Peptides against a protein of PDB entry 2YKT. Designs and how they scored, part 51

Target 1, 231 residues: chain A of PDB entry 2YKT
Amino acid sequence: SRSEEMHRLTENVYKTIMEQFNPSLRNFIAMGKNYEKALAGVTYAAKGYFDALVKMGELASESQGSKELGDVLFQMAEVHRQIQNQLEEMLKSFHNELLTQLEQKVELDSRYLSAALKKYQTEQRSKGDALDKCQAELKKLRKKSQGSKNPQKYSDKELQYIDAISNKQGELENYVSDGYKTALTEERRRFCFLVEKQCAVAKNSAAYHSKGKELLAQKLPLWQQACADPS

## One batch from the design tools (peptide)

Design b1_p23_2 (made by RFdiffusion4)
Fold by OpenDDE base, seed 1:
Formats: sequence, structure tokens, C-alpha cells
Structure b1_p23_2 (fold): chain B 231 residues (1-231), chain A 23 residues (1-23)
Amino acid sequence: as target 1 above (231 residues)
Amino acid sequence: SEEFLEEESEAYTEALEEFEEEE
């Protein structure tokens, strides 16, 4: 029936969230943590590289003919430090605003969705059983009426069951329809949450990239010509 | 819209928080 099909669709939405979305989200969080760790590793390795660059700058500053290049090398390291600070801010946001929040919610969400699905199933079954009961009673009444010498005795009761069935059918259909809409809303909200949190990360990432681009664009021409201006 | 995303995101958060309080 239409109601049964809609019921299956409703259950499938909840099951998809619980069995597909949430496990995938846990994996997403895990991959995010791995990515964060790798970026932290890059940060550490970069520090070593640019510390070594500073050492080269010190040597240039101690030279007789290349002192100005020492300043250039120091500037290169300083620009990197500033870019790295922006990256660290992005990583903090990535951890605190995305990963941590998702991790906290995904565990709670399993219980929430289980309860929500159970509540829906219980009420749907209750309405369905009540409908089935009325249908069964009508069938029994009709059978009794067919065997009776006075079928008219049962006519009013038959009408009452027909009306009750119609009302219960409508209530069930409405409940299942609303349940489906609710389930889809639950699914959408979870995706919206993910998108919203990812947008926050994207904004911070954009700031990191913008700052890096600006700093390098400003300094690179100066660095490129530095060898032409010996002191 | 950004507002829509925020609203739906908040609604998700609130629903979980309410559930946690009731549990």
C-alpha cells in the first residue's frame, strides 16, 4: 500500500543516517585527524628548513660583500613564520570547530536517531494495528450479516466501521507522511551542519591562503632583485 | 543561503542537546 511504502521509505531514511551517514562521518573525522597530524608534521619540518635558512642568512650577514642578502634570507624566514601562524589558526579552527564538534555529536546522534526511529515505529505500528483491527472486525461483521436472516440489524454498525476505517486510514497516511518529512529534515540538518562547519574551515583556509599570497607577492620582487644591489 | 545553513545546523544541535538533557 501507499502507506506501507511511505513507511519503508521513512525507516530507510533513518537507517541510512544510522548505518551509512554516521559511520561515514566517523571515518571523515578520522581522516580529518590524520590530515591535521600530517599538517602538524609539515609545520614542524618547515620550521627546521627555515631555521636552517636563517642560519644561511646569519652567514651572509657576517660576510663582507653579501650582508644585504642576509636580510633577504631573514625576511624569507619571517614571511614563512607569518604564513605558518595563519596555518596554525586554520588548524585550530579545523580541530575545534569541525572535528571536535562532529565527534561529540556523532556518538549522541546514534542514540537520538535510535530513539526517534523507535518512537516513529511504535506509533506507526499502533495506528496500523488499530486500522487492521477495524478492518478485521468489519470483515467479521459482514460475514455475520451474510449469514443472518436480518442483515439490516448490522447495517449501522457496518457504517460505523467503514467510517472508522476511513478515519484511521487517513490518520495513518498523514502520520507516515509527516514521519517521512521529519526523517528527511533530520537527514538534511546533519548535512547542513557538516556543510556549515566545513564553510567555517574554508573561510579560515581562505584567510591563510590570502595572507600567504599577499606576503609573498609583496616581498618576492624585492628578493628577486636583491643580488643586483650588492652592498 | 548562509542563514538557512545556520538555522538548520542550529536546529540539529538543539535537537541533540534537548535529547541529551532528557536522557
Scores: peptide ipSAE 0.338, ipTM 0.876, DockQ to the pose 0.878
Fold by OpenDDE base, seed 2:
Structure b1_p23_2 (fold): chain B 231 residues (1-231), chain A 23 residues (1-23)
Amino acid sequence: as target 1 above (231 residues)
Amino acid sequence: SEEFLEEESEAYTEALEEFEEEE
């Protein structure tokens, strides 16, 4: 029936969130943590590299003919430090605004969705059982009427059951339809939350990339000129 | 819209918070 089909669709939405979305989200969080760890590793490795660059700058500064190049090398290291600071800010945001919030919610959400599905199933079954009962009673009444010498005695009661069945059928259809809309809304809200948090990360990432681009664009011509025009 | 995105995201958060308080 239409109601049964809609009921199956509703249950499938909840099952898809619980069995596909939430596990995939947990994996997404895990991959995010791995990415964060790798970027932290890059930060540490980069520090070592640019500390070594500073050492080269010190040697240039101690030289007689390359002192100005010492300043250039120091500036290169300083620009890197500024870019790295911006990266660290982005990583803090990535951790606090995305990963932590998703992790906290995904665990609670399993329980929430289970309860929501169970509530829906219980009420759907209750309405279905009430409908089935009325249909069964009508069938019994019709059998009794066919065996009676006075079928008209049961006519009013038959009409009452027909009306009750019609009303209960309508109520069940409406309930299942609303349940389906609710389930789809639940699914959409979870994707919306993910998109919103990812947008925040994207904004912070854009700021990091912009700052790096600006700093390098400003300094690179100066560094190139220092190589071309020795003192 | 950004407003709709925020509203739906907040609704999700609020529903979970209410559930946690009732549990």
Scores: peptide ipSAE 0.338, ipTM 0.876, DockQ to the pose 0.901
Fold by OpenDDE base, seed 3:
Structure b1_p23_2 (fold): chain B 231 residues (1-231), chain A 23 residues (1-23)
Amino acid sequence: as target 1 above (231 residues)
Amino acid sequence: SEEFLEEESEAYTEALEEFEEEE
């Protein structure tokens, strides 16, 4: 029936969230943690590299003929420090605004969705059973009427069952239809949450990239000229 | 678009919070 098919579709939406979306989201979180760890590794390695660059700058400053290049090397290391600070801010946001929030919610969501599906199934079954009972009673009444010497005795009761069946059928169809819309909304809201949090990460990432671009664009011409200046 | 994302995201979070309080 139409209601049975729509019921199946509704259950499938909840099952898709629980069995496909949430496991995939858990994997996404895990991959995010791996990415965060890798970026932390890059940060550490970069610190060592630019600390060594500072050492080269110190040597230049102590030299007789390359003193001015010492300042250039120090500036290069300083620009890196500023870019790194911006990266650390981005990583904090990535951790706190995306990973932590997704992790907390995905753990709770399994229980939430299970309860929501169970509630829907219980009410759907209750309405379906009530309809089936009413249909069975009407069928029983019609059999009694057909075998009766006075069929008119049952006419009012037959009309009552017909009306009750019509109402219960409509209620069931509406409930299942609303259930399907609700399930689709639940799915959409989870994607919206993910998109929103990813947008925040994208904004923070853009800020990091912009800061790096600005700092390097400002200093690079000066650094390129340094070797042309007499010592 | 941003407002829509925020509203739907908030509705998701609120539903989970309410459930956690009732559990």
Scores: peptide ipSAE 0.338, ipTM 0.874, DockQ to the pose 0.920
Fold by OpenDDE base, seed 5:
Structure b1_p23_2 (fold): chain B 231 residues (1-231), chain A 23 residues (1-23)
Amino acid sequence: as target 1 above (231 residues)
Amino acid sequence: SEEFLEEESEAYTEALEEFEEEE
């Protein structure tokens, strides 16, 4: 029936969220943590490299003929430090605004969706059973009427069951229809949340890239001319 | 579009918070 088909569709939406979306989201969070760890590793490795560059700058500053190049090397290391600070801010935001929030919600969501599906199933079954009972009683009444010498005795009661069946059928159809809309809304809201949090990450990433581009664009021409300038 | 995303995201958050309070 139409109501049975829509009921199956409704259950499938909840099952898709619980069995496909949420496990995939947990994997997404895990991959995010791996990415964060790798970027933290880059930060540490870069510090060692640019600390070594500072040491080269110190040697230039101690030289008689290359003192000005010491300042250039120090500036290169300082620009790196500023870019790295921006990366650390981005990573902090990435952790706190995306990963932590998703992790907390996905754990709670398993219980929420289970309860929501169970509530829907219980009420759907209750309405379905009530309809089936009325249909069964009408069938019994019709059998009694066919075997009776006075069928008119059962006519009013037959009409009452027909009306009750019609009303219960309508109520069931409406409930299942609303249930399906609700389930689709639940799915949409979870995707919307993910998109919103990813937009925040994108904004923070853009800020990191812009800061790096700005700092390098300002200094690079000066560094490129350093060897051409008389000491 | 941005307002819609925020509204639906908030609705998701509120539904979970309400459930947690009732649990």
Scores: peptide ipSAE 0.337, ipTM 0.875, DockQ to the pose 0.917

Design b1_p23_2_s1 (made by RFdiffusion4, then SolubleMPNN; from b1_p23_2, 12 letters changed)
Fold by OpenDDE base, seed 4:
Structure b1_p23_2_s1 (fold): chain B 231 residues (1-231), chain A 23 residues (1-23)
Amino acid sequence: as target 1 above (231 residues)
Amino acid sequence: SMEELRKLSEEYEKSLAEFEKEL
């Protein structure tokens, strides 16, 4: 029946979220943590590299013929330090605004969805059983009427059962239809949550890239000219 | 729209928060 098909579709949406989306989200969080760890490693390694570059700048500053190149090397290290600081800000955002938020909610969400599905199933079954009972009672009444010498005695009661069945069937269909819409909304809002959190990370990432581009675009021409200009 | 995205995201958070209070 249409109701049975819609019921199956509703259950399948909940199952897809519970069995596909949530496990995939847990994996996404795990991969995010790995990515964060790798970038933190890059940050640490970069500090050592640019500290060593500063040391080269100190040597240039102590020289008689390359003193101005000392300032250039210091500027290079400083610009990269500023870029790295922006990366650290992006990583903090990545951790706090995406990973932590998803991790805190994913376990609770599994419990929520289980409860929501169970509630839906219980109510759907209750309405279905009530409909089946009314249909069974109508069938019994019709059998009694066929065996009776006065079938008109049961006509009013038959009409009442027909009306009750029609109403209960409509209620069941509406409930299942609403259940399906609710389930689809549950799925959509979880994707929306993920997209929104990812957008925040993307904005911070864009800020990191923009700052780096601006700083390098400003300084790079000066650094390139430094070797051509004898001091 | 971005507004719809935000609303659905907020509804998700609210639904979980309400559920947690009932636990």
Scores: peptide ipSAE 0.312, ipTM 0.872, DockQ to the pose 0.882
Fold by OpenDDE base, seed 3:
Structure b1_p23_2_s1 (fold): chain B 231 residues (1-231), chain A 23 residues (1-23)
Amino acid sequence: as target 1 above (231 residues)
Amino acid sequence: SMEELRKLSEEYEKSLAEFEKEL
């Protein structure tokens, strides 16, 4: 029936969220944690590299013919420090605003969806059973009427069951239809939540990239000029 | 729209928060 098909579609939406979306989201969180760890590793390795650059700047400052290049090397290391500070801020936001929030919610969501699906199934079954009961009673009444010497005795009651069946059928169809819309909305809200959190990450990432671009664009011409100037 | 995105995201968070209170 139409209601049975719509019921199956509704259950499939909930199952898709629970069995496909949530596991994929857990994997996404895990991959995010790996990415965070790798970026932390980059930050640590970069610190060592630019600390070594500072050491080269110290040597230049102590030299007789390259003193001015010492300041350039120090500036290069300082710009990197500022870029790394911005990266650390981005990583904190990535952890706190995306990973932690998704992790906390995905665990709760599994329980929520299970409860929501169970509630829907229970009510759908209740309405279906009530409809089936009315249909069965009408069938019994019609059998009694056909065997009766006075069929008119059952006419009013037959009309009452027909009306009740029509109403219950309509209620069931509406409930299942609304259930399907609700399930689709539940799925959409979860994707929207993910997209919104990822947008926040994208904004923070953009700030990191912009800061790096600005600092390097400002200083690079000065550093190039220092190399061209004869000592 | 971004506003619709925000609204749906907030509804998701609200639904989970309400469920958590009922546990």
Scores: peptide ipSAE 0.319, ipTM 0.875, DockQ to the pose 0.876
Fold by OpenDDE base, seed 5:
Structure b1_p23_2_s1 (fold): chain B 231 residues (1-231), chain A 23 residues (1-23)
Amino acid sequence: as target 1 above (231 residues)
Amino acid sequence: SMEELRKLSEEYEKSLAEFEKEL
């Protein structure tokens, strides 16, 4: 029936969220943690490289003919430090605003969806059983009427069951229809939440990239000029 | 729209928060 088909569709939406979306989201969180760890590793490795650059700057500062280049090398290392600080801030935001939030919510969401689906199934079954009972009683009444010498005795009761069946059928159809809309909304809300959190990550990433670009654009001409100037 | 996105995301968070209070 139309109501049975729509019921199956409704259950499938909940199952898709529980069995496909949420596991995929858990994997997304895990991949995010791996990405964070890798970027933290980059930070550590970069520190070693630019500390070594500072050492080269110290040697230049101790030289007779290259003292001014010592300052340039120190500035290069300092700009890196500032860029790296911005990266660390981005990573903190990435962890706290995306990964932690998603991780906490996905666990709670599993319980929420299970309860929501169970509630829907229980109420759908209750309405379906009530309809089936009325249909069965009407069928019994019609059998009694056909075997009776006075069928007119059952006419009013037959009309009452027909009306009850019509009403219960309508209620079931409406409930299942609303259930389907609700399930689709639940799915959409979860995607919207993910998109919104990812937008926050994108903004933080943009800030990191902009800061790096700004610092390098400001200093690079000065560093190039220092190499061109005769000592 | 961006406003719709925000609204639906907020509704999701509210629904979970309400559920958590009922536990």
Scores: peptide ipSAE 0.318, ipTM 0.874, DockQ to the pose 0.848
Fold by OpenDDE base, seed 2:
Structure b1_p23_2_s1 (fold): chain B 231 residues (1-231), chain A 23 residues (1-23)
Amino acid sequence: as target 1 above (231 residues)
Amino acid sequence: SMEELRKLSEEYEKSLAEFEKEL
């Protein structure tokens, strides 16, 4: 029936969220943590590299003919430090605004969805059972009427059951339809939450990239000039 | 719209918070 089909669709939405979305989100969080860890590793490795660059700058500063290049090398290391600081800020945001927020909610959400589905199923079944009962009673009444010498005695009661069946059918259809809309909304708002949190990360990432671009664009010509025209 | 996105996201958070209080 139409109501049965819509009921199956509704259940499938909840099942898709619980069995596909939430597990995929857990995996997404795990992959995010791996990415964060890798970037932290990059930070540490970069520090070692640029500390070594500073050492080269010290040697240049101690030289007779390359002192100005010492300052250039120090500036290169300093620009890196500033870029790295911006990266660390981005990582903090990534952790606090995305990963933590998703991780804290995903387990609770599983419980929420289970409860929501169960509530829907219980009420749907209750309405369905009430409909089935009325249909069964009508069938019994019709059988009794067929065996009666006075079928007209049951006519009013038959009409009452027909009306009750019609009303209960309509109520069931409406309930299942609303249930389906609710389920789709539940799915959508979860994706919206993910998108919104990812947008925050994207903004912070953009700030990191912009800062790096600006700093390097400002200094790179100066560093190139120092090599071309020693003082 | 961005406003609709924010609204739906907030509704999600609110629904979970309410559910948690009922546990």
Scores: peptide ipSAE 0.316, ipTM 0.873, DockQ to the pose 0.841

Design b1_p23_2_s2 (made by RFdiffusion4, then SolubleMPNN; from b1_p23_2, 11 letters changed)
Fold by OpenDDE base, seed 3:
Structure b1_p23_2_s2 (fold): chain B 231 residues (1-231), chain A 23 residues (1-23)
Amino acid sequence: as target 1 above (231 residues)
Amino acid sequence: SMSELKKESEEYEEELKKFEEEL
């Protein structure tokens, strides 16, 4: 029936969220944690490189013929420090605003969806069973009427069952239709949540990249000029 | 729109929070 098909579609939406979306989201979180760890590794490795650059700057500052280049090397290391500070802020946001929040919600969501689906199934079955009962009683009544010497005695009761069946059928169809719309809304909300959290990450990433670009664009011409001036 | 996405996200968060409080 139309109601049975729409019921199946509703259950399939919940199953898709529970069996496809949520596991994929868990994997996304895991990949995010791996990415965070790798970026932390980059930060650590970069620190070692720029600490070594500072050491080269110290040596230049101690030289008689390259003293001015020492200041340039120190500025290069300082710009890197500022860029790394922005990266650390971005990583902190990435962890706290995306990964932690998604991890907490995906666990709660699994329980929520299970309860929501169970509630829907219970009510759908209750309405279906009530309809089936009325249809069965109408069938029994019609059998009694056909065997009766006075069929007119059952006419009013037959009309009452027909009306009750029509009402219960309409209620079931509406309930299942609303259930399907609700399920689609639930799916959409989860994608919207993911998109919103990823937008926050994108904003923080943009700030990091902008700061790096600005600092380097400001200093790079000065550093290039220092090599052109003979001592 | 981003405003619609935010609203849908906030509604989802509120529903999960209510469920957690009922657990």
Scores: peptide ipSAE 0.256, ipTM 0.844, DockQ to the pose 0.883
Fold by OpenDDE base, seed 1:
Structure b1_p23_2_s2 (fold): chain B 231 residues (1-231), chain A 23 residues (1-23)
Amino acid sequence: as target 1 above (231 residues)
Amino acid sequence: SMSELKKESEEYEEELKKFEEEL
């Protein structure tokens, strides 16, 4: 029936969230943690590289003819430090505002959805069973009426069951329809939550990229000219 | 819109919070 199909669709939405979305989200979190770890590794490796660059700057500063180039090399390392600080802020946000929050919510969400689905299923079944009972009783009454010498005795009760069936059918259809809308809303909210958390990460990432771009754009021309005009 | 997304996200968070409090 229409109500049965819509019921199936409703259950499938909840099941899709529970069995596809939430596991995929857990995997997403895991991949995020891996990415964070890799970025931390990059940070560490970069520190070693720029520390070595500083050492080259020290040597230049100790030279008679290349002192100004020492300052350039130190500036390069300092710009890196500033960019790195911005990256660390982004990573903290990535961890605390995205990964941790998603991780905390995904387990709670599984329980929430299980309860929501169970509630829906219980009420849907209750309404369905009540409808089926009325339909069965009507069928029984009609059979009894057909075998009776006085069928008119059952007419009022037959009408009562017909009305009850109509009302219960409508109620079931409405309930399942509303249930489907609710389920779709639940799904949408979770995607919205993910999008919003990613927007926060994107904002912080943009700040990182902007800072790096600005610092490098400011200094790079100076560094490029350092060898052309020795002091 | 972004405002709608934010609202839906906030509603989701509040519903989960409410559920957590009811456990």
Scores: peptide ipSAE 0.228, ipTM 0.828, DockQ to the pose 0.795
Fold by OpenDDE base, seed 5:
Structure b1_p23_2_s2 (fold): chain B 231 residues (1-231), chain A 23 residues (1-23)
Amino acid sequence: as target 1 above (231 residues)
Amino acid sequence: SMSELKKESEEYEEELKKFEEEL
């Protein structure tokens, strides 16, 4: 029936969230943690490189003919330090505002969806069973009426059962229809939550990139001039 | 819109919070 088909569709939405979306989200969180770790690794490796650059700046500062280039090399290392600090702030936000929050929500959501689906299934079954009972009683009444010498005795009860069946059928159809809309809304909300959290990451990433671009754009012409001007 | 996404996200968080409080 139409109600049975819509019921199956409703259950499939809940199953898709629980069995596909939430596991995929857990994997996304795991991949995010791996990405964070890799970026922390880049941070550490970059520190070693720019510490070595500082050492080159020290040597230039001790030289007779390249002393001013020592200051340039120190400025290059300092700009890197500032960019790196901005990256570390972004990573802290990435961890605390995205990964931790998603991890907490996905665990709670599994329990929530299980309870929501169970509630829907219980009520859907209750309404279905009540409809089936009324249909069975009408069928039983009609059999009694056909075997009776006075069928008119059962006419009022037959009308009452017909009305009850019509009402219960409509109620079941409406409940299943609303259940389907609710399930689709639940799915949409989860995607919206993910998109919103990813927008926060994008904003923090934009701030990191902007700061790096600004610092380098400010200093690069000065560094280029120092290389062009002989001492 | 971003406003709609934020609203739907906030509603989702509120529903989860209510569920957690009932647990």
Scores: peptide ipSAE 0.242, ipTM 0.838, DockQ to the pose 0.872
Fold by OpenDDE base, seed 2:
Structure b1_p23_2_s2 (fold): chain B 231 residues (1-231), chain A 23 residues (1-23)
Amino acid sequence: as target 1 above (231 residues)
Amino acid sequence: SMSELKKESEEYEEELKKFEEEL
């Protein structure tokens, strides 16, 4: 029936969220933690590289013919330090605003969805059973009427059951239809939450990239000039 | 719109919070 098909669709939406979305979200969080760890590793390795660059700048500053190049090398290391500080701020935001919030919610959400699905199934079954009972009573009444010498005695009661069946069928169809809309809304809310949190990460990433671009664009011409001007 | 996404996200967070308080 139409109601049975809509019921299957509703259950499939909840099952898709519980069995596909939530496990995929847990994997997304795990991959995010791996990415954070790798970026922290890059930060540490970069510090060693630019500390070594500072040492080269010290040697240039001690030279008679390359003293000005020492200042250039120090500026290169300092610009990198500023870019790295911006990356660390972005990583803190990535951890606190995305990963932690998603991790806290995903486990609670699994319980919430299980309870929501169970509530829907219980009420759907209750309405279905009430409909089936009315249909069964109508069938019993019709059998009694066919065996009776006075079938007209049962006519009013037959009409009452027909009306009750029609009303209960309509109520079941409406309930299942609303249940399907609710399930689709639940799915949409979860994707919207993910998109919103990822937008916050994207804004912080844009700030990091902008700061790096600005600092390098300002200094790079000066560093190139220092190499072109023989002292 | 971003405002609609934010509203849907906030409503979802409030429903989860209510559920947590009932547990």
Scores: peptide ipSAE 0.254, ipTM 0.844, DockQ to the pose 0.855

